# Ledger of designs, part 2: peptides against a protein of PDB entry 3J47

Target 1, 121 residues: chain A of PDB entry 3J47
Amino acid sequence: IRLTNQLKSLKGLQSKLKDVVEYLDKVINKELPINHTILGKLQDVFNLLPNLGTPDDDEIDVENHDRINISNNLQKALTVKTNDELMVIYISNLVRSIIAFDDLIENKIQNKKIQEQRVKD

## One batch from the design tools (peptide; made by RFdiffusion4, then SolubleMPNN)

Design b2_p13_3_s4
Fold by OpenDDE base, seed 3:
Structure b2_p13_3_s4 (fold): chain B 121 residues (1-121), chain A 13 residues (1-13)
Amino acid sequence: as target 1 above (121 residues)
Amino acid sequence: LSLEELLELLNKL
């Protein structure tokens, strides 16, 4: 349920990101008026995004050292969380494979017993 | 923990 909900939430996020892109395209094409409340919320989202850009090596400002450490800690925390989620998926698939193998063994044992009974009658 | 109980836990994930 949690993993299926995470996948559903990720698909829902992908759909919402597409809707945001389509909205921005309509605003750029002047099909819709600029809504400053929507743009303010989008700016807040972009300001909360970790710097997913590789720093291209040009601009020293001494106020960015704490933001770079926060972005590196957030990127590390997101990487750890992603690795933990992938580990849970891997364990889940491994256990499902073991159960399916056990069910196959039990079905083979039952089929053998049924064949041995039919040879005695 | 039975293999079935583990499957139920995984289906709850």
Scores: peptide ipSAE 0.024, ipTM 0.639, DockQ to the pose 0.012
Fold by OpenDDE base, seed 5:
Structure b2_p13_3_s4 (fold): chain B 121 residues (1-121), chain A 13 residues (1-13)
Amino acid sequence: as target 1 above (121 residues)
Amino acid sequence: LSLEELLELLNKL
């Protein structure tokens, strides 16, 4: 019973990780728009994962000090990169919102001029 | 949103 429940939980985690990878692949391929809330949650997951320093080292005993520095540098590099990406997308969304707002103002000014002409005729 | 409400929102940004 206990082992079967652990295996079921691990399979459930594996399925969720696969869904995240498939989402990221679709975002990279520009098939889906970038979702900031998902990227922020992924960053939180990476920050909560202890020691994503290297999928390669089955070897016992050499210096715990360099691995902590590599893991911290990778986490810091991922955090900086994600923050810069989020900033660029935030600016891009602000610019798009400003353009759309300008277009709405111009359309309303034109509609008002057309209505004022129709009241004079 | 009226044109005036849009201009007021722009002046608050």
Scores: peptide ipSAE 0.022, ipTM 0.593, DockQ to the pose 0.010
Fold by OpenDDE base, seed 4:
Structure b2_p13_3_s4 (fold): chain B 121 residues (1-121), chain A 13 residues (1-13)
Amino acid sequence: as target 1 above (121 residues)
Amino acid sequence: LSLEELLELLNKL
């Protein structure tokens, strides 16, 4: 349930990202008028995205160094937090799978005992 | 619980 919901959420995010790319392509191709409100919101999203690129060390304006360090620290913090959340979900799913497996073993043992009783009667 | 029920539970995870 949790993993399937995460995969569904990720697929939903992928679809939305594709819709954004398709919108931008239509704007670039002049098929749609430039909507400054959509572009402003998209800029806000990009400003909230951690810098997923290490900027190649060759074009860092000294004024951006603090923003890049904050962004890299935020990216690292988000990656660590995401890994910890994924680990808790993974452990929870393992425990649930172990319980379901134990119940399967118990049910097989019970079914075997019932068959052995029916052969003795 | 059958093997099929276990696989269904795993797929529901």
Scores: peptide ipSAE 0.023, ipTM 0.614, DockQ to the pose 0.012; fails the geometry check
Fold by OpenDDE base, seed 1:
Structure b2_p13_3_s4 (fold): chain B 121 residues (1-121), chain A 13 residues (1-13)
Amino acid sequence: as target 1 above (121 residues)
Amino acid sequence: LSLEELLELLNKL
């Protein structure tokens, strides 16, 4: 019973991973438009993956070393891209906050001038 | 660039 449920969950995960690969292949081949929401969720999944480039110290075959370096380079590239996207969002929010403060300061200056006029009449 | 032109550029990204 427990092993059958684990095999069923692993087969379900394998099917979902295959559907993701098939989606990415269709996007690469320009058969489907890029969906930024799906791509962002895939980046989140890759950023949450444990370091796929530490072999447990017991099987260094020379063919695994090249695959490990490629996976680490891909994970680093995805992390850099995500950090750059987050930096652009941060700068955009900072600029929007500065504009909102400028508008608030101008509104306070105008309101103060109107109050000073009403006290002189 | 005015602050408004900068905001318009940021909304196009």
Scores: peptide ipSAE 0.023, ipTM 0.617, DockQ to the pose 0.014

## One batch from the design tools (peptide; made by RFdiffusion4, then SolubleMPNN)

Design b2_p14_1_s3
Fold by OpenDDE base, seed 1:
Structure b2_p14_1_s3 (fold): chain B 121 residues (1-121), chain A 14 residues (1-14)
Amino acid sequence: as target 1 above (121 residues)
Amino acid sequence: SELIEEAKKLLDLF
């Protein structure tokens, strides 16, 4: 029972991974539009993967070298994308802060004018 | 006012 459930769960995961690969192939081939929600979830999954680029030093077969280079290039591309997303968030927050300061300055100038008028009356 | 419009244009690029 436990082993059968683990095998069923693993087969379910394998099917889901195949569906993801098929989706990515269709997006690369421009057969489907990019879904940013799916790409964000994929990025979250890849950011949770342990570094596939540190094989313990005991199995450097030539076939692993190409896989290591692909995994390192993918991780680098995901890191760049994450940095660009963080930059957009940073700039958006900076702009919101500048607007809030402008509104605060204008409100202080108006309040000062109202106080100066009340002291003359 | 002008700073707010420039800031909105910057946000619309992202």
Scores: peptide ipSAE 0.021, ipTM 0.582, DockQ to the pose 0.013
Fold by OpenDDE base, seed 4:
Structure b2_p14_1_s3 (fold): chain B 121 residues (1-121), chain A 14 residues (1-14)
Amino acid sequence: as target 1 above (121 residues)
Amino acid sequence: SELIEEAKKLLDLF
């Protein structure tokens, strides 16, 4: 029973990973628009993976060097993309804060004018 | 202000 449930869960994970690959292929081929929410969730998954770019010192085989390079390139690409997305979010929040600050200034100016009118009457 | 109009244009790009 426990082993069968683990195998079922693993098969379910494999199916989901296949669906993700198929989605990414469709996005690369411009058949589907980029969904930033899906990409953000994929980044969260990759950030939870153990660092695949450090060979623990026990298998210097030439076949591992190409896999390590591919993994390091993938991690670097994901890190750059994460930094760019965080930068865009930061700029967007900064601009929203500037707009909200201006609305606050305008509201204070209007309130001051209303108070000055009430003191003059 | 002019700064806010430029900031809004920047937001409209996202």
Scores: peptide ipSAE 0.022, ipTM 0.591, DockQ to the pose 0.013
Fold by OpenDDE base, seed 3:
Structure b2_p14_1_s3 (fold): chain B 121 residues (1-121), chain A 14 residues (1-14)
Amino acid sequence: as target 1 above (121 residues)
Amino acid sequence: SELIEEAKKLLDLF
């Protein structure tokens, strides 16, 4: 029972991975428009994958080395893109905080001027 | 300030 359920779950994962590959092939062939939401979710998956570039085994066939290098380059490119997206969010929040702080300073200056006028009258 | 207006324009691009 437990082993059969694990094999069923693994077959289900394999089917979903195949569907993702078929989607990417259709996007590359321009048969489907690029969906940015799907690409964002794929990026999240690649960022959660362990670095596939460390086989600690001293026998890498040349074909495996090229695939590992392509995977590592793709993972690096996806990480850079994630960092750029996070930087945009960070800058947006920083700008909002600066504006709110400027408004607070102006309000304090105005309140001080009103208090100084009330003490002279 | 002029800096705050440029910062708002930057924020509107995202």
Scores: peptide ipSAE 0.022, ipTM 0.589, DockQ to the pose 0.012
Fold by OpenDDE base, seed 5:
Structure b2_p14_1_s3 (fold): chain B 121 residues (1-121), chain A 14 residues (1-14)
Amino acid sequence: as target 1 above (121 residues)
Amino acid sequence: SELIEEAKKLLDLF
């Protein structure tokens, strides 16, 4: 019973990971537009992954120091890239909000002019 | 405004 439930949960996770890969492949192939919200959530998942480049603390061999530095540099580069991508998302959303606000103000001005004309006739 | 049209074009690139 417990083992069957663990296997079912693992199969469920594997299916979800496959769906993510298929989405990324479609985005890379330009079959789907980039969804920045999905990319942000994927980045959150990658940031929650255990450091796949840190050897588990059980093999202190001196050859791992360069791999640890490469993994830390890769994580730092991914964090910088993540921050830049998030900044682009925030700027894009800010600009969309400003445009929507400008359109709202213009619509209100037009509506006011139409009402003022209808009261004079 | 022209600025808003250029901003929309920029957003369509993302």
Scores: peptide ipSAE 0.020, ipTM 0.580, DockQ to the pose 0.016

## One batch from the design tools (peptide; made by RFdiffusion4, then SolubleMPNN)

Design b2_p15_1_s2
Fold by OpenDDE base, seed 5:
Structure b2_p15_1_s2 (fold): chain B 121 residues (1-121), chain A 15 residues (1-15)
Amino acid sequence: as target 1 above (121 residues)
Amino acid sequence: TRLEELARLLEELLS
């Protein structure tokens, strides 16, 4: 019973990881828009990966310590890179929102001027 | 505007 439940949970995790990869491939290929909520959750997963790759403290073969440190440094570098990419996307969307708001204000000012001119004629 | 130029540069960086 316990081993069957672990195998079922692992298969469920594998399916979800496949769905994440397929989503990322579609985002990279510009087939889908970037979803910040999904990317934020992926970043949270990446932040947890260093804790998933720590061998239990009971099997530190001295030869694995350098590989673990390299993997942790690579994972930290990937997390920083992903955070910087997300920051650029957030700034880009903020700038687009500010421009769209400026255009809305200018359109409202122009419409008001046109209406004031029509009332004088 | 300078803001629209910045937006275009950010879009190019994301392309």
Scores: peptide ipSAE 0.039, ipTM 0.698, DockQ to the pose 0.051
Fold by OpenDDE base, seed 4:
Order: C-alpha cells, then structure tokens, then sequence
Structure b2_p15_1_s2 (fold): chain B 121 residues (1-121), chain A 15 residues (1-15)
C-alpha cells in the first residue's frame, strides 16, 4: 500500500513536470505569450529544488557526473535569468519612486500657487 | 514625460 501510493505520487509529479516542459517549449517556440505569473511560479519551484549539485559524497558513479554538470549549468542559467528579472523589477520600482516624487513636487508647487492666490484675494 | 513613458514600458514588460 505505501509503495503503491509513492509510485502513484511520483507518476503524478512526472506528468505535471511533462506539462511544464510542454508549456516551456510552446513559450520558446513563441506559440504562447510569456506569462510572468507562471514564470515566477516556475522560479519559485526551481528555488525550492534541492541543489541537484550535492549528491551525497558516497557514490561517485561516472553517470552522475554528466547529470551534475547539466544540473549546475541549468541552476546557473536559472540564477542569471532570476537576476535579470530582479534587476528589471528594481529599475521599475526606482522609476516609479522618481515619478511619484516628481508628482509630489508638482502638487506642492500647485498648492503653494493656490494658497498665494487666496491670500491676494 | 520621458520618465512616464519609460515607466509605462517597464510596467508593460512586467505585466
């Protein structure tokens, strides 16, 4: 019973992972627009993945070395992409803060002119 | 302004 449930859960995870790959392939092929919400959730999933680059030090089989190198390259590519997105978000927030400050200055200048007119009347 | 247009383009890129 426990082993059958674990196998069913693993098959369910494999199916969901296949659906994610198919979605990413459609986005890469420009068949679907990039959805930033889905991309952010995928990044959260990848950030929650245990570092696939730490096999426990107890079985150096040569087949694991190629998988470790592929995983490390994938993790580096994901980290670069995450940094680029965080940089765009940071710049956007900075520009929004500058605009909000400019609007605040203009509102203060207008309010001052209105007060100066009311004191002359 | 040029800053408002830049902000709009960045918001469009993030949506």
Amino acid sequence: as target 1 above (121 residues)
Amino acid sequence: TRLEELARLLEELLS
Scores: peptide ipSAE 0.044, ipTM 0.708, DockQ to the pose 0.057
Fold by OpenDDE base, seed 1:
Structure b2_p15_1_s2 (fold): chain B 121 residues (1-121), chain A 15 residues (1-15)
Amino acid sequence: as target 1 above (121 residues)
Amino acid sequence: TRLEELARLLEELLS
């Protein structure tokens, strides 16, 4: 019973991974529009994956070396993309903060002018 | 202003 449930869960995960690959192939081929919510969730999954490019010291066949290099290149590409997205978000929030401070400074200057006028009248 | 235009372009890049 427990082993059958684990095998069923693993088959369910394999089916979902196949659906993700098929979706990514359709996006790469421009058959489907990019869904940023799906891509963000995929990036989160890949960022939580252990580094698939550190084999514990058991004999790497030449076929596994190419897979390790592909996995490392993918993880590096996803990390770079995530860093670029975070940098754009950071700059956007910085610019919004500067604009909000400029508006607050202008409002404070106007309020001061109104108070100075009320003391002269 | 120029800063508001920059903010708008950054928001369009994030959407």
Scores: peptide ipSAE 0.038, ipTM 0.690, DockQ to the pose 0.054
Fold by OpenDDE base, seed 2:
Structure b2_p15_1_s2 (fold): chain B 121 residues (1-121), chain A 15 residues (1-15)
Amino acid sequence: as target 1 above (121 residues)
Amino acid sequence: TRLEELARLLEELLS
């Protein structure tokens, strides 16, 4: 019973991976528009994948080495792209915070000037 | 300000 359920789960995962590949091929061929929500979820999956380029020393077949290198290069490229995007978001939020602080200081200066005028009248 | 223009450019890059 447990082994049959594991095999069913693996077959279900294999089917889903095939559907993802077919989707990506259609996006690469410009047959479908890029869905940013799907790409974001795929990117999250790739960021959570263990580094597939450390085969435990027991499965060094030379044909897997090129596929492993391609997967590692893709994972690295996705990680770099994610890091650059997060950096831009971080800088944008930092700049927004600085502007909001500048506006707060200017508002405080203006309020002080208005109070000083009201005390002179 | 120069900061507001920088914020606008960063928001444009994020859109």
Scores: peptide ipSAE 0.044, ipTM 0.713, DockQ to the pose 0.051

## One batch from the design tools (peptide; made by RFdiffusion4, then SolubleMPNN)

Design b2_p16_1_s2
Fold by OpenDDE base, seed 3:
Structure b2_p16_1_s2 (fold): chain B 121 residues (1-121), chain A 16 residues (1-16)
Amino acid sequence: as target 1 above (121 residues)
Amino acid sequence: LLEKIEKQIKELEKKL
């Protein structure tokens, strides 16, 4: 029962992340116009992600010191099981940002389909 | 990211 509910929640998160990738591919292919509100929420998601790729690339300047400290504290909270409460808060904010982004994507795709239908009628 | 979540899902499915 508990393991089945965790698996269902992870499958739901996986579906929403696939919808995000499909949206980005459509924007790159110029099939959808760039939306600055969606792009801002995507930046919030990336800022909340632990650095999932290697500590080897030198160069981003001096203005991000608070964001680098938040990323290092998140990476430390995920790698060192010493602050389960901060890890839960960061994961909760990440999941909330992904859900809000997915809702904006779906609303934007639906609004485009409705506009294309209104131009054909 | 997505590949790591897919790996975790496959590991949980093997434990059910």
Scores: peptide ipSAE 0.022, ipTM 0.595, DockQ to the pose 0.400
Fold by OpenDDE base, seed 4:
Structure b2_p16_1_s2 (fold): chain B 121 residues (1-121), chain A 16 residues (1-16)
Amino acid sequence: as target 1 above (121 residues)
Amino acid sequence: LLEKIEKQIKELEKKL
């Protein structure tokens, strides 16, 4: 039950990050106008992301390593879990706002193309 | 970032 909920939350986070990448790719490809408000909120989210790096385990001596790595990996996994739960809520709300804004922009672009066609006829 | 999350999802799926 608890592990299944974590995996479901992580899959939800992955889906939302994919939606963010697809949005950024559309902005890079000039398919969407650069929105500084969305970009600023994305930067805030990236700044709120816990450092999901494996610690580069360059520099802790091997004889205390198993207990300290289990405790640091457990504390990191618990801190990452708690930060991820709060962060998933913020990212999910942000990505929902980005998607709704993408849909609004695409609808505006389509409506503009339809109006430009109607002005040429 | 995405690749690291995908790896973590795969590791969690293997433990389930």
Scores: peptide ipSAE 0.020, ipTM 0.422, DockQ to the pose 0.475
Fold by OpenDDE base, seed 1:
Structure b2_p16_1_s2 (fold): chain B 121 residues (1-121), chain A 16 residues (1-16)
Amino acid sequence: as target 1 above (121 residues)
Amino acid sequence: LLEKIEKQIKELEKKL
């Protein structure tokens, strides 16, 4: 049950992160106007990501304390788990904000095109 | 980022 819920949450995060990439590709291709508020929130996501840049402190210091290593590994695992769960919630709220802003921008572009047609008639 | 999340999903799927 707990592992299945974590897997479901992580699959949900993966889907939402793909939606963010697709949005960024549309902005890069100039299909959508650059929204500085969306870009700022994406920067906040990257700043809240645990530093994904060091997988290299698995030097097992082999010697002396099976009880302190279990406590530190449990505390690190609880901290990592809490950070990952908060990250999933944050990205999910970010993507909802991006979609809502995309819809607002598209509505503004459509309204501008309608006004430009009305000025030509 | 996406690739690391995909790796974690695959590791969780192996433990299930």
Scores: peptide ipSAE 0.023, ipTM 0.605, DockQ to the pose 0.500
Fold by OpenDDE base, seed 5:
Structure b2_p16_1_s2 (fold): chain B 121 residues (1-121), chain A 16 residues (1-16)
Amino acid sequence: as target 1 above (121 residues)
Amino acid sequence: LLEKIEKQIKELEKKL
């Protein structure tokens, strides 16, 4: 019973991860537009993943020290790259919000000038 | 990631 439920949950997780890979392949192939919200959530998932280069704890023979260091360096590089990508997305959204706010201010100033002209005529 | 999950699924299936 407990093992069957764990297996069912893990199969459900595997299916969801296959759907994510298929989505990423479609984005890489330019079949779908880049969705920054999906990429941000995927990045959060990668940051929460335990070291994908640790062999399961049943084969710590001393030859893996270089593979553990390479994995830890890859994970650190992925976390830094992820933070930089999130920062670029955040800055891009901030700049878009500032431009949209400036356009709103300009439209409000133009509308005020039109009203002041209509009161003088 | 997917390969590790597939390995874990296969190990759990052998224990059932």
Scores: peptide ipSAE 0.024, ipTM 0.578, DockQ to the pose 0.381

## One batch from the design tools (peptide; made by RFdiffusion4, then SolubleMPNN)

Design b2_p17_2_s1
Fold by OpenDDE base, seed 4:
Structure b2_p17_2_s1 (fold): chain B 121 residues (1-121), chain A 17 residues (1-17)
Amino acid sequence: as target 1 above (121 residues)
Amino acid sequence: LVEKLQKLIEELQQKLA
């Protein structure tokens, strides 16, 4: 019973990982637009994954060293790329907030000028 | 993406000027 449930859970996880890969392939092929919310959630998953290039020092099989280096380089490349994308989203939201603040200041200045004209009449 | 950010900064500079 316990082993059968673990195998079923692992098979369910494998299916979900396949669906994520198929989604990323469609985004790479420009068949789907980049969804920054999905990308941020994928980053959260990668940050919660045990470092894919620290196998506990107890299984240094020489054939795994190339796979570990590829996995580390992929994780580092994904982390850098996603940090750059999040930085651009953050700056874009900051710029939008500053523009909205500027439009609010201009509206207050115009409203003050209209009130000063009405008090002179 | 960088080009869109640069354009938004230029639009902000034009509103402040």
Scores: peptide ipSAE 0.019, ipTM 0.537, DockQ to the pose 0.018
Fold by OpenDDE base, seed 3:
Structure b2_p17_2_s1 (fold): chain B 121 residues (1-121), chain A 17 residues (1-17)
Amino acid sequence: as target 1 above (121 residues)
Amino acid sequence: LVEKLQKLIEELQQKLA
């Protein structure tokens, strides 16, 4: 249920992102008039996105320095959060592996004792 | 912490072999 809902939400987001790209292409091609209300909302979305700045343009105006710092801070915060989540998953897998090996060792010891008893009878 | 857990897994693997 939860995974299916996440996949449905992600597919919905992907469809909406495609609709936005198609709209922007029509605006660039002058097929549609510039709607400042839509552009304002897109700017708000881009301000909430970590700058997916490709490192390829050596002309970032000094007014973008604060926006780049906010974006780098958001990207850093997302990277730290992801690293902490992966660390918890890794520790949980290590603990499960330890328990499974302990159970296998106990089973090996028990099986050896049963074989030694069968050779004495 | 992680290094101690890895070492414990290696010790258990040696006992299983």
Scores: peptide ipSAE 0.042, ipTM 0.694, DockQ to the pose 0.017
Fold by OpenDDE base, seed 2:
Structure b2_p17_2_s1 (fold): chain B 121 residues (1-121), chain A 17 residues (1-17)
Amino acid sequence: as target 1 above (121 residues)
Amino acid sequence: LVEKLQKLIEELQQKLA
């Protein structure tokens, strides 16, 4: 249930991002008037995005080709980090499920012993 | 690791049945 809801939410975000790109393309092509309120909100979103294209190193001489390679490396690093975080959450949920089943088995054994004592009295 | 945890869950489910 939770994973299916996360996948549905991610698909919904992907659809909204596609609609934003299509809107920007129509504005660039002069098919739609520029809405300054939408543009301001998009700037706020871009300012909240992790800076995919600047290592914090003041090298003023990196050709536009190296910026694309750095952005791809940071995107890969973020994907690896996200995968590792999801793996830790998954393992933690498996361990919690195992502990909860062990406690349930022990409770079932104790309840059976109590019933067997009540039948002997 | 994950496969060992999955097997342990299956063994615990069999003890509950």
Scores: peptide ipSAE 0.048, ipTM 0.697, DockQ to the pose 0.020
Fold by OpenDDE base, seed 1:
Structure b2_p17_2_s1 (fold): chain B 121 residues (1-121), chain A 17 residues (1-17)
Amino acid sequence: as target 1 above (121 residues)
Amino acid sequence: LVEKLQKLIEELQQKLA
């Protein structure tokens, strides 16, 4: 029972990974528009994957070296993209903070002027 | 760009204090 359920779950995961590959191929071929929400979720999945490029040092078959290099290059490309997206979010938050502080300074200046007028009357 | 925005925030924080 437990082993059969694990095999069924693994086959289900394999089918879902195939559906993701077919989706990415359609996006690459410009058959579908880029969905940023799907790409973000895929990026989150890849960031949660352990480095698929650390074979325990005991089985370097020559066919694994090219796959390891491809995996590491894909992970690096996703990390660079994550960095660029985080930088844009960070800049946007900095600009919002600047605006909020400017409004707060102007409000403080106005309140001070009102208080100085009330002390003269 | 980022460093200039950080400096502007620090200058605004100093004016609020």
Scores: peptide ipSAE 0.095, ipTM 0.758, DockQ to the pose 0.016

Design b2_p17_2_s2
Fold by OpenDDE base, seed 2:
Structure b2_p17_2_s2 (fold): chain B 121 residues (1-121), chain A 17 residues (1-17)
Amino acid sequence: as target 1 above (121 residues)
Amino acid sequence: LVEKLQKLIEELQKQLE
């Protein structure tokens, strides 16, 4: 029972991965528009995967070295892109906060000038 | 990006076979 359920779950995962490949091929071929929400969710899935480029230190078979390097280069490229996107969001939020602070300073300066005029009249 | 995601999914499929 347990092994049969695990095999069924694994086959279900393999089928879902196939559907995702077919979707990405249709997007590459411009048959479907790029959905940034789907791409973001796929990126989140890859960031949750264990580092496919660290074989646990117990079986460095020399034949896996090229696959490990490809996986590590892809994971690193996803991490760099995520950091760049987060940096743009961070800078955009920082700029919005600076503008809102500048508007507050200018409003305070204007209110002070209005009070100084009312004391001279 | 899309092509890199594609290659990574293809490698995950190959680990499940």
Scores: peptide ipSAE 0.022, ipTM 0.491, DockQ to the pose 0.122
Fold by OpenDDE base, seed 1:
Structure b2_p17_2_s2 (fold): chain B 121 residues (1-121), chain A 17 residues (1-17)
Amino acid sequence: as target 1 above (121 residues)
Amino acid sequence: LVEKLQKLIEELQKQLE
């Protein structure tokens, strides 16, 4: 029962990965527009993946070492890109917050000048 | 980006076969 459920969940995951590959192929071939929300969610999935670079020490075939290095390099490249995209969003939100704060300061300065004029009349 | 995601998914598929 437990093993059959694990095999069923694994086959379900394999089917979902196939659907994602087919989607990415259609995006590469320009058959579908780039959906940044889907790409962001895919990056989040890869950032949640454990480092695929720990094969349990019992099957170091020389062919696995090159695959593991490729996987780790791809994962690292995704994490770096995600960080750069988040930094651009963060800077944009910081700049908007600074502008809104400056507008608040200017509004307070103008309100103070109006009050000082009303006390002189 | 898309091509890197594709390659990583293809490698995950190959580990599940």
Scores: peptide ipSAE 0.026, ipTM 0.509, DockQ to the pose 0.126
Fold by OpenDDE base, seed 3:
Structure b2_p17_2_s2 (fold): chain B 121 residues (1-121), chain A 17 residues (1-17)
Amino acid sequence: as target 1 above (121 residues)
Amino acid sequence: LVEKLQKLIEELQKQLE
């Protein structure tokens, strides 16, 4: 029972990976428009994959070498894109914090002027 | 200053979409 359920789950995952490859081929061939939401979810999947670190140069079958280099270059490109996205979020939060600080300074200046007027009356 | 920084954020967000 347990082994049969694991094999069924693995076959289900293999079918889903095939559907993703077929989708990417259609996007590359311009048969479908680029969907940024799907690309973002694919990027999340690649960021969760273990680093397909360079196998030590002594165990690389030549057909696997080109696929591993393509995978490492793709993973590096996805990591750079993720860093650029995080940088925009960081700048956005920094500017929101500066605006909130400016509003706090203005409120403090206004409150000081009101107190100085109340001491003169 | 604030308005210029806000416009920069909006342009950077638009480049990610």
Scores: peptide ipSAE 0.036, ipTM 0.669, DockQ to the pose 0.021
Fold by OpenDDE base, seed 4:
Structure b2_p17_2_s2 (fold): chain B 121 residues (1-121), chain A 17 residues (1-17)
Amino acid sequence: as target 1 above (121 residues)
Amino acid sequence: LVEKLQKLIEELQKQLE
């Protein structure tokens, strides 16, 4: 029972990974528009993957080196894209904070003018 | 100034969507 459930769960995961590959192939071929929400969720999954690039030095047969290099290059490319997206979010939040500060300054200037008028009447 | 910064935020948000 336990082993059969683990095998069923693993087959379910393999099917979902295949669906993701087929989706990405359709996006690469321009058959589907880029969906940034799906890409963001894929990045979250890849950022949660353990570093696939450190098998302890005791199990590196030469055939695994090409797979490790491909995995490390993919992880690096996803990390760069995540950093660029975070930079744009940071700039957007910075600009929003500047606008909110400008509105606060304008409100204080208006309130000061109203107080100065009430002292002259 | 505010309207130009708001348009810049909307364009940056549209590049993230």
Scores: peptide ipSAE 0.029, ipTM 0.605, DockQ to the pose 0.021

